Peptides against a protein of PDB entry 6J54. Designs and how they scored, part 50

Target 1, 223 residues: chain A of PDB entry 6J54
Amino acid sequence: NENLFASFIAPTMMGLPIVTLIIMFPSLLFPTPKRLINNRTISIQQWLIQLTSKQMMAIHNQKGQTWSLMLMSLIMFIGSTNILGLLPHSFTPTTQLSMNLGMAIPLWSATVFTGFRYKTKTSLAHFLPQGTPALLIPMLVIIETISLFIQPVALAVRLTANITAGHLLIHLIGGATLALLNINTMTAFITFTILILLTILEFAVALIQAYVFTLLVSLYLHD
Target 2, 42 residues: chain B of PDB entry 6J54
Amino acid sequence: QFQFTGIKKYFNSYTLTGRMNCVLATYGGIALLVLYFKLRSK

## One batch from the design tools (peptide; aimed at target 2 L35)

Design b2_p18_6 (made by RFdiffusion4)
Pose (drawn by RFdiffusion4):
Structure b2_p18_6 (pose): chain A 223 residues (1-223), chain B 41 residues (1-41), chain P 18 residues (1-18)
Amino acid sequence: as target 1 above (223 residues)
Amino acid sequence: FQFTGIKKYFNSYTLTGRMNCVLATYGGIALLVLYFKLRSK
Amino acid sequence: SFYVFLLVMIIFLLFSIF
């Protein structure tokens, strides 16, 4: 009975303040120069695009490359608005489940209607995988179509659920430091757990590769 | 001038990308169950 | 109170669509 942890009961609030200012703000963190040689703070933002525009370009290699100049604008917005919210009292718009159901459905249904305006038969004849055996036609086309309509829900819910799961362990491991007016040796270990956990919460950039890329496989497979 | 800089890009891919009506239908129906539960409290 | 908060989110989504 040496080290007794404590806890504080308090409501964890994901309130909703004025949002249309908070959305526009990580657009003016990135400037654009009308010069040849640039000023060494855009120049490491202009080099960071020319890397990851060479990885969502290499797989597709079609006349579906026109679509890929918009998929690098989708990686900078939720690459920034997941990184800004690690600050002390900031508010992330991708916490709320509302705009992620508007980010998945206008993009996911922009992919099944891409081959339906050009191929019209073999886009969802991709439901036919192989040289058809006889015992498993109805066991297949009720499975591969129930794992198609999961995809918009499987794309948006995987983003909101773990971003807001990173914010609660920031508060609850952090709020147990403030309520630790018991023995003071264990206060530093909870603090040291925090400053490790904030390094893991820079996997908020690593969860944007898993949004743009399963949108490219959900585009490269249909088209 | 927030248009003609990206007007060539719009009618290229908004043929399939501007289908927010399914989002508007799935969003408008999602407005209907929440006003109904508060009506029945 | 949680249902009013969701209603406000849906209204804001519809306003951003129109």

Design b2_p18_6_s1 (made by RFdiffusion4, then SolubleMPNN; from b2_p18_6, 14 letters changed)
Fold by OpenDDE base, seed 5:
Structure b2_p18_6_s1 (fold): chain B 223 residues (1-223), chain C 42 residues (1-42), chain A 18 residues (1-18)
Amino acid sequence: as target 1 above (223 residues)
Amino acid sequence: as target 2 above (42 residues)
Amino acid sequence: SELERLAREVELLLSLLS
């Protein structure tokens, strides 16, 4: 039973945590371009970054464009780590709620404080939806305030839950496939096919969750 | 272009300023209530 | 039962998430 969850345990080698290396590894996959016309791989990467940047920053004004580097780095980091986490028996740092909270809370706080700093009136007005009946104003303001504080938690839990659930399913079905190899090869083949389809789905989920996480951070910044 | 008069001019759910004032009033009210109960306990 | 084992595994997973 413990083997099923071994991928979620913080990896250590010789008593030293290697999580730091795992976190830094995705950065090696995205080298900085040094030429006007780079290699095909680099060009594709830059093209993808450019496309995502255009989409995410389209809702922001000039001040919001300052956050482009932060948001792009965030999506690249989360996306790359999530994809690499789908490797067999690999550790995904984003499966750790503590890490996601560590990312979500500061970014959320930064967006909230930035909103209050530059758009104080608008930020305060967001606690009360437009057109609210007068009698519901006090309660709704309280609810919206609570909702604001739930945002970082929701960001972290959403990412963690999606990636963790995907990992768990892949491992469980993979383990079942191996167990069925000696029992019924036909059934094992079916489960293996499901595993492949699920893996493809989880790749999509990995990218989507990275995008959603970054998008929501950007949306909170835009208010 | 809503035209409000009286208290509704400053406290409404349709204008930006009105919404802001409602939020501030709500927080102020809660703070006063908390303060009242704390002072009452002592 | 196997269901109970699964429940324990879920609990373990939740513990690892924290």
Scores: peptide ipSAE 0.103, ipTM 0.715, DockQ to the pose 0.034
OpenDDE base, seeds 1, 2, 3, 4: peptide ipSAE 0.097, 0.086, 0.075, 0.088; ipTM 0.712, 0.725, 0.715, 0.754

Design b2_p18_6_s2 (made by RFdiffusion4, then SolubleMPNN; from b2_p18_6, 15 letters changed)
Fold by OpenDDE base, seed 5:
Structure b2_p18_6_s2 (fold): chain B 223 residues (1-223), chain C 42 residues (1-42), chain A 18 residues (1-18)
Amino acid sequence: as target 1 above (223 residues)
Amino acid sequence: as target 2 above (42 residues)
Amino acid sequence: SELERKALEVGLLLLLLS
């Protein structure tokens, strides 16, 4: 029972938290290129980064493209951590709401403040949709204001919930498979097949959530 | 481009400036209401 | 973290019972 949720407990070694090491580990998977023509792995990584960069920065002007480095680093970080979190009995930092809030709130704040600083008129006007009837203006302004403040929360919760739910399902189905091995081998095989399919799905979810998280941050910057 | 006159020139939901003014007016109104109730309870 | 774990436990239990 409790063992199912043990993977969500912050890991410690001799009473010392090792979460820092886990967070830093994905950085080792992306070495910086030094040559004009790098090896195969680095070339593929750079190609993927360029592809995603071009896709995400297409909606931004030159001023918005200054955020390219941060956005690309963010997507790589979240994506790598999510994928690594799918390993058996691994701890995923992005399953912690505090972790996601810790990165969502500052990024959101930066985008909002940047908008107000450089595009004050547009940012203020964003609280009122175009064509709003006069009688609904006060209400909509309030709603849009509330909506703005919900954005960082939704951003963090979405990522946390998706990754956590997937992680739980994998463990549950995996545990069920093991339990059924001694009861019915055929049923155990079926559950195992489901586990494999679910794992593949979770890999996709991991990447999608990373992309969505970064994209939304970028979208908020674009307003 | 829309042509507005009078109050609609400054407060409208179509122009950028109009929308901005509406937002500011809303916030200002709320602030005044809050201030009024605080002073009233005093 | 402890609160989150408990919340997950409750949520999972509710899901299983539903």
Scores: peptide ipSAE 0.120, ipTM 0.745, DockQ to the pose 0.029
OpenDDE base, seeds 1, 2, 3, 4: peptide ipSAE 0.066, 0.029, 0.029, 0.028; ipTM 0.702, 0.688, 0.722, 0.706

Design b2_p18_6_s3 (made by RFdiffusion4, then SolubleMPNN; from b2_p18_6, 14 letters changed)
Fold by OpenDDE base, seed 5:
Structure b2_p18_6_s3 (fold): chain B 223 residues (1-223), chain C 42 residues (1-42), chain A 18 residues (1-18)
Amino acid sequence: as target 1 above (223 residues)
Amino acid sequence: as target 2 above (42 residues)
Amino acid sequence: SELEQQALQVGLLLQLIE
């Protein structure tokens, strides 16, 4: 059990944290294009960024489109880190709740404060849904207020839980496969197949969670 | 458009201004209650 | 409002993805 969770411990070499390098590494995978016609890899990346940008910013007006850079960088960061962390015995920073909270809370706060600054009336009105009976107004306002503060927590926990759970499953099935290699080769092959399928699923989950995280941040911006 | 008169004009769950006022009133009420209990304990 | 309805739809979709 301790070996299973060892992958979630912050890696250190000679007392120096390697976490900083791991966090910075995904940035190297997305170089800035310098040509009108770039390499195939860069072109694909730019195409994907453009598609995601159009989709994410379609719900925003010109004022909201100012956040395009932030949102795109966020989805790229989370997505890349999640994908890189899918390998067994690898450390994924996004599995750390502290990191996700560190991202979620500031972004959430920024969106909420931006809403209050530019759309004060609308933002305050969001604490009370339309058509609420008069007797339920005080209680509902309280509930909506609590709901607002739960948003950053839910955002962080959702990402952390999904990535962590997937990572654990990969480790467990991987370990089982190795243990069965010398016992029953056929069973080991089956478990290995499941591992491959699970890995593919986790790739999808990694991207989806990155998208969801960014989308929710964007949604909170609209208020 | 909803046409409200009297108190409902300022405090309603349909108009934007009405909703805002309801929220503010709720917060104000809670604040007053908290103050009341704090002063009562003294 | 329309935004709230859209938010609910998005929320439901997100729950399906989870």
Scores: peptide ipSAE 0.150, ipTM 0.775, DockQ to the pose 0.020
OpenDDE base, seeds 1, 2, 3, 4: peptide ipSAE 0.149, 0.127, 0.088, 0.077; ipTM 0.781, 0.788, 0.768, 0.778; seed 3 fails the geometry check

Design b2_p18_6_s4 (made by RFdiffusion4, then SolubleMPNN; from b2_p18_6, 14 letters changed)
Fold by OpenDDE base, seed 1:
Structure b2_p18_6_s4 (fold): chain B 223 residues (1-223), chain C 42 residues (1-42), chain A 18 residues (1-18)
Amino acid sequence: as target 1 above (223 residues)
Amino acid sequence: as target 2 above (42 residues)
Amino acid sequence: SELEQQLLQVQLLLSLLS
């Protein structure tokens, strides 16, 4: 167990947690633009941010556009940390359930509170789907109420489970490939091919999970 | 769009106001039940 | 929401493929 989950242990140096530095590191990868025409890397980054911003905020009205900065910061943070976590023997902060809960719960509560504050009628009406038979109204309202409180847990667990499972598979298959190099080179080649395909898939999953997490937060805001 | 009369006008699962009233009525009923059991055990 | 359920289904499929 210790060998399999060693990559998920929070790293420390001289007893000091370096996790804070790891969390802050992705911010260095996105510098602020200083010129009208920046270099190629910054221009591509800004272009991608604009495209994702337009796509995600298209479902929101003018008041919902206020959350664009927060949501874009969230997707950039989760996406960058997930991609950096795919580096060999690297620590991924988003594999920690405590961190994901720390992000999901405040954002969820903020969206729910904002919905009740500015869209009270619509928010209350969402506890009962349209067209529900009269006899099922009390039961369905209770179920929808429970579903609302499960949302922050589902957001955190979904992100954590997907990233953690991907990391485990990469490490296990990678370790098996190294072990099989001295036993059967043909089998090792097959496992290595699977490792490459899995790594490509995990890159996609890392981006998709960041997008889905941010999108669901946005959808909860939209109600 | 929807033509409801009587009690269905205020408590229905189609209109926004009707759905809201149904939710409030459900929560009110649950609160009354909890209050009843609390007073009963006293 | 329906969109949320569709996204969850896509996530489930991706998890099965991974």
Scores: peptide ipSAE 0.207, ipTM 0.788, DockQ to the pose 0.022
OpenDDE base, seeds 2, 3, 4, 5: peptide ipSAE 0.143, 0.087, 0.135, 0.203; ipTM 0.783, 0.771, 0.784, 0.775

Design b2_p18_7_s1 (made by RFdiffusion4, then SolubleMPNN; failed a check: too like the target's own chain; its pose is not in this set)
Amino acid sequence: DVLDLLTAINVLYFKLRS

Design b2_p18_7_s2 (made by RFdiffusion4, then SolubleMPNN; failed a check: too like the target's own chain; its pose is not in this set)
Amino acid sequence: EVLELLTAILVLYFKLRS

Design b2_p18_7_s3 (made by RFdiffusion4, then SolubleMPNN; failed a check: too like the target's own chain; its pose is not in this set)
Amino acid sequence: LVLELLTAILVAYFKLRN

Design b2_p18_7_s4 (made by RFdiffusion4, then SolubleMPNN; failed a check: too like the target's own chain; its pose is not in this set)
Amino acid sequence: DVLNLLLAILELYFKLRS

Design b2_p18_8 (made by RFdiffusion4)
Pose (drawn by RFdiffusion4):
Structure b2_p18_8 (pose): chain A 223 residues (1-223), chain B 41 residues (1-41), chain P 18 residues (1-18)
Amino acid sequence: as target 1 above (223 residues)
Amino acid sequence: FQFTGIKKYFNSYTLTGRMNCVLATYGGIALLVLYFKLRSK
Amino acid sequence: SSFLTVVFFIFFIIFLFF
């Protein structure tokens, strides 16, 4: 009975303040120069695009490359609005489940209507995988179509659920430091757990590769 | 001039990308179950 | 707070039509 942890009961609030200012704000962190040589703080933002525009370009290699100049604007917005919210009292718009159901459905249904305006037969004849055996036709086409309509819900709910699960362990491991007016040796170990956990919460950039890339496989497979 | 800089991009891919009506239908129906539960409290 | 989230989602849909 040496080290007794404590806890504080308090409501964890994902309130809703004025949002249309908070959305526009990580657009003016990135400027654009009308010059040849640039000023060494855009120049490491212009080099960071020319890397990851050479990985969502190399798989497709079609005349579906026109679509890929918009998929690098989808990686900078939820690459920034997940990184800004690690600050002390900031508010992330991709915490709320509302706009991620507007980021998945206007993009996911922009992919099944891409081959339906050009191929019109073999886009969902991709439901036919192989040289058809006879004992499993109805066990297949009720499976591979129930794992198609999962995909917009499987694209947007995987983003909201773990971004807001990174903010609660910031509070609750952080709020147990403030309520630790008991023995003071264990206060530094909970603080040291925090400053490791904030390094893991820079996997909020690593969860934006898993949004643009399973949108490219959900685009390269259909088209 | 927030248009003609990206007007050549719109009618290229908004043929399939501007289908927010399915989002508007799935959003407008999602407005209807919440005003109904508060009506029945 | 759920009603305000739905109202903000309808406002976002309307903004996509313009």

Design b2_p18_8_s1 (made by RFdiffusion4, then SolubleMPNN; from b2_p18_8, 15 letters changed)
Fold by OpenDDE base, seed 1:
Structure b2_p18_8_s1 (fold): chain B 223 residues (1-223), chain C 42 residues (1-42), chain A 18 residues (1-18)
Amino acid sequence: as target 1 above (223 residues)
Amino acid sequence: as target 2 above (42 residues)
Amino acid sequence: SLLEQALFLALLVLSLEK
């Protein structure tokens, strides 16, 4: 069991946490442009950021677009950390529930608070769906209130579970492939093929989870 | 768009103001119940 | 290994500078 979950243990050197450096590392992958026409890699990155920004902020008005910088930085951070976590024997900070809760709770609370501050009537009305029968109103309001408080937990758990499950599956199938190399070459080839397909899937999942996390935060802000 | 009369004008599930009032009424009712049980226990 | 990870990351950063 320790061997299975060894990749999820926070790395330390001489008792000092390296996790801080790992969290800050993705920032180095997105340098600031200094030229009018930048390098191809930087230009592609900026183009992708602009596309995602336009897509994310299309549902928001001018006031909601103020959050664009924060939401884009969030998706870039989660996406980069998830992709870097797929490197062999790497540690992914987003596999830690504490990390994801640390992001989800403040962002969720900020969006809810902003909604109540600037759009109080709409935010309060959101607790009651339109067209609800009169007899079900009190119960449904309570359910919607509970649903609101479950949102940050669901947001954090969704990200953590998807990334963690992917890593575990890659490690298990990878280990099985290595074990079967000396037993049955044909079976080992099949498991290796599955491993490749799974790795490709996890790259997609890494980006999708970053997108979904940011999108849901944006949707909570819109509501 | 919606024509409501009486109590339905202020407490309805179709208008924005009506939904807001229903939510506030629900929270107010819960708060009153909690206060009632606290005062009854002592 | 940790060394391979560091090397890959270094190469990735260098590729961004081109």
Scores: peptide ipSAE 0.084, ipTM 0.687, DockQ to the pose 0.019
OpenDDE base, seeds 2, 3, 4, 5: peptide ipSAE 0.047, 0.034, 0.027, 0.027; ipTM 0.687, 0.686, 0.687, 0.730; seeds 2, 4 fail the geometry check

Design b2_p18_8_s2 (made by RFdiffusion4, then SolubleMPNN; from b2_p18_8, 16 letters changed)
Fold by OpenDDE base, seed 1:
Structure b2_p18_8_s2 (fold): chain B 223 residues (1-223), chain C 42 residues (1-42), chain A 18 residues (1-18)
Amino acid sequence: as target 1 above (223 residues)
Amino acid sequence: as target 2 above (42 residues)
Amino acid sequence: DELLEALYLATLVLLLLS
């Protein structure tokens, strides 16, 4: 069990946490442009950022577009950390539920507070869906209130569970392929094929989870 | 768009103001119930 | 303790990235 979950232990050197450096590392992968025409890599990155920014902020008004910088930084951070976490023998901070809760709770609270501050009527009315029968109004308001408080937990758990499950499956199937190489080559080839398909899937999942996390935060801001 | 009369004008599930009032009424009712039980226990 | 530490780190990272 310790060997299985060893990749999820926070790394330390001489008692000092390296987690801080790992979290800060993705920031170095996105340098600031200094030229009108930058390198191909930087140009592609900026193009992708602009494309995703236009897509996500299309549902927001001018006031909601103020959050564009934070939301784009969030998706870039989560996406980069998830992709880097797929490297062999690497530690992924987003596999830690505490990390994801640390991102989800403040962002969720900020969006909810912003909604109540600037659009009080719409925010309060959101607790009651339109067209609800009169007899079900009190119960449904309570359910919607509970649902609101479950949102940050669901947001954090979704990201943590998907990334963690993917890593576990890669390690398990990878270990199985190595063990089967000495037993049955044909079975080992099948498991290896599954491993390749799974790794491709996890690359997609890593990006999708970053997108979904940021999108849901954006949707909570819109509501 | 919607024509409501009486109490339905202020407490309805279709208008924005009506939904807001229903939510506030629900929270107010819960708060009153909690206060009632606290005062009754002492 | 780990949750609080992660919370502080997460907020710090978000502030630095924004």
Scores: peptide ipSAE 0.080, ipTM 0.752, DockQ to the pose 0.112
OpenDDE base, seeds 2, 3, 4, 5: peptide ipSAE 0.058, 0.054, 0.015, 0.021; ipTM 0.745, 0.748, 0.672, 0.747

Design b2_p18_8_s3 (made by RFdiffusion4, then SolubleMPNN; from b2_p18_8, 13 letters changed)
Fold by OpenDDE base, seed 1:
Structure b2_p18_8_s3 (fold): chain B 223 residues (1-223), chain C 42 residues (1-42), chain A 18 residues (1-18)
Amino acid sequence: as target 1 above (223 residues)
Amino acid sequence: as target 2 above (42 residues)
Amino acid sequence: SELLEALFFALLVLALQK
C-alpha cells in the first residue's frame, strides 16, 4: 500500500514542507510581459489566455467580468499543476483533497454570497425551478438547498478523483509493463501501448478538469 | 406575461417574486417547525 | 501542513474576492 501511494505523499526536506514551493512553482512559468511584441512562447501563452478568457466570460455581464482575473488565474494554476504532475516522479498538489477543498469552498462561498448580495431575488428563486407543481414546492426547495451545499464538495472531489485516478492508473500500468518485460514481451508491448494512450488521455483530462472546475465556479457566479 | 390573481399572485412557481416567496415560506415553515419541537421538548 | 496550505488558499481566495 505504501509503494502504491508513495507518489501522493507530501514531500519534505529536513522536515520542512516543500509543498509550498511546488505550489508556487507554476507562477514562474507565466512571466509578465515587458514589451509590446514579446517572445513567441509568451505571445502564444497570452493568446491562449485571452481566448479562454473570452470564452469563459462570454456568459457573464459587465459585473461578472470582474471575476475574470480570478477565474483565469485559477484555471492557469490548476492546469499547470495538473500538467506538471504528469512528469515522472513528480508530486501533484491537486491530488490532495484538502487543497482542492481549500480552493472550492472559498470560491463557492464567494460566488453564493455575491449572488445573494447583488441578485437576491434571482438567487432565492433558484431554489425553486420554474413550473413546479404546488404540492412539490417544499420538497423541491429542500432538495435544491441540499444540492447547493453539495456543490463545493462535488467540485473538490471531482478534481481530486479524476487527477488521482489518472495517476494511479499510469502508475499501475507502468508497473505492469515493467513486470511483464521479463515474462512476455508481446503482452508488455500491449500494456505499454495502453500506457501511452492513457498518458495522452491524462494530459487531456488534466486540462479538462481545470477547465470544468473553473467553469463550474463561473456558472455558480452567474446563477 | 403571467396572469395570476389572489394567492397565486404572491406564491407561484413561474414568476421570480412568486418563486422567492415560496422559498421564503418554506424556510419559514421549517423554522417554525423546529421552534415548535424545541419548545415542546422543553 | 496540508491543512495549513488549504487554509492559505482559502484566505487568498477571500482576499482576492474583494
Scores: peptide ipSAE 0.147, ipTM 0.752, DockQ to the pose 0.151
OpenDDE base, seeds 2, 3, 4, 5: peptide ipSAE 0.095, 0.070, 0.125, 0.019; ipTM 0.748, 0.743, 0.759, 0.731

Design b2_p18_8_s4 (made by RFdiffusion4, then SolubleMPNN; from b2_p18_8, 14 letters changed)
Fold by OpenDDE base, seed 4:
Structure b2_p18_8_s4 (fold): chain B 223 residues (1-223), chain C 42 residues (1-42), chain A 18 residues (1-18)
Amino acid sequence: as target 1 above (223 residues)
Amino acid sequence: as target 2 above (42 residues)
Amino acid sequence: SALLEALFLALLVLSLLS
């Protein structure tokens, strides 16, 4: 069933990948403010960034506040790409596991390294939950160590799976709606209504997954 | 709040230092086991 | 803003029909 996954193939033109342009496109939607009182769109964007920045960085110290730019850029990038991916015939780079791994692994590594660099004792202690019985310590330490290495994979897979599944559902329901237009108009109307509701849900999922991805990176940084 | 004596002072699941030592001891034990099997096979 | 909203709505409908 290649037609279902055709929209997830990386687009190319004349043998050259245009994925790079698609990835860079969301940056054009967030221009740098130059005035004290900017446009309404820019003002809303800055307000949202400030709001999310205050919310995300509230758990971090001064050294953790240095990551504010990175985390805010990450959530803006993932969020914008996910939203733009819901446009007709658009390609979402975040549906590619390779891209999400490319984001997750370095960020996870940086957070883990930062934790060991500045909070060595606390970071090492996190491999053993507090109050663990003595007999379960070796096994639990091993499990927690494995869990640590699964974190970057979980970040990438979670984002990829949620966005991909949402897009697949939209395509499937949309295709079913088109197929039912000439078979039963009433059922087609019902399916179309479901499609609209599903699309609204996917917009929410797109933003939620961007937030969750960034939040988990932030939590790993905080340890 | 917690008073530990003896070996429990250094290896416990409640204090930060104790948890760290338990983790290090676990890693050390695993490392020794790996080294033992590696040296045994060679 | 109204034009952008109409465009977005049109694109959304086209997305649903594609």
Scores: peptide ipSAE 0.019, ipTM 0.691, DockQ to the pose 0.014
OpenDDE base, seeds 1, 2, 3, 5: peptide ipSAE 0.019, 0.017, 0.016, 0.018; ipTM 0.687, 0.684, 0.679, 0.680

## One batch from the design tools (peptide; aimed at target 1 T32 Q46)

Design b2_p19_3 (made by RFdiffusion4)
Pose (drawn by RFdiffusion4):
Structure b2_p19_3 (pose): chain A 223 residues (1-223), chain B 41 residues (1-41), chain P 19 residues (1-19)
Amino acid sequence: as target 1 above (223 residues)
Amino acid sequence: FQFTGIKKYFNSYTLTGRMNCVLATYGGIALLVLYFKLRSK
Amino acid sequence: MSALVFALAILFQQIQELI
């Protein structure tokens, strides 16, 4: 009975303040120069695009490359609006589940209607995988179509659920430091756990590769 | 001038990308179950 | 949602001029 942890009961609030200012703000962190040589703070933003525009370009290699100049603008918005919210009292718009159901459905249904306006037969004849055996036609086409309509829900819910799961362990491990007016040796170990956990919460950039890329496989497979 | 800089891009891919009506239908129906539960409290 | 589409259109124009 040496080190007794404590806890504080308080409501964890994901309130909704004025949002249309908070959305526009990580646009003006990125400027654009009309010059040849640039000023060494855009120049490491301009080099960071020319890397990851060479990885969502190399798989497709079609006339579906026209679509890929928009998929690097989808990586900078939720690459920034997940990284800004690690600050002390900031508010992330990708915490709320509302705009992620508007980021998945206008993009996911922009992919099944891409081959339906050009191929019209073989886009969902991709439901036919192989040289058809006879004992498993109805066990297949009720499975591969129930794992198609999961995809918009499987694209948006995987983003909101773990971003806001990173914010609660910031508060609860952080709020147990403030309520630790018991023995002071264990206060530093909870603090040291925090400053490790904030390094893991820079996997908010690593969860934007897993949004743009399973949108490319959900585009490269259909088209 | 927030148009003609990206007007060539719009009619290229908004043929399939501007289908927010399915989002508007799935959003407008999602407005209907919440005003109904508060009506029945 | 109109502010999201408007912010993505600005970021797209900036990345198009940057390349």

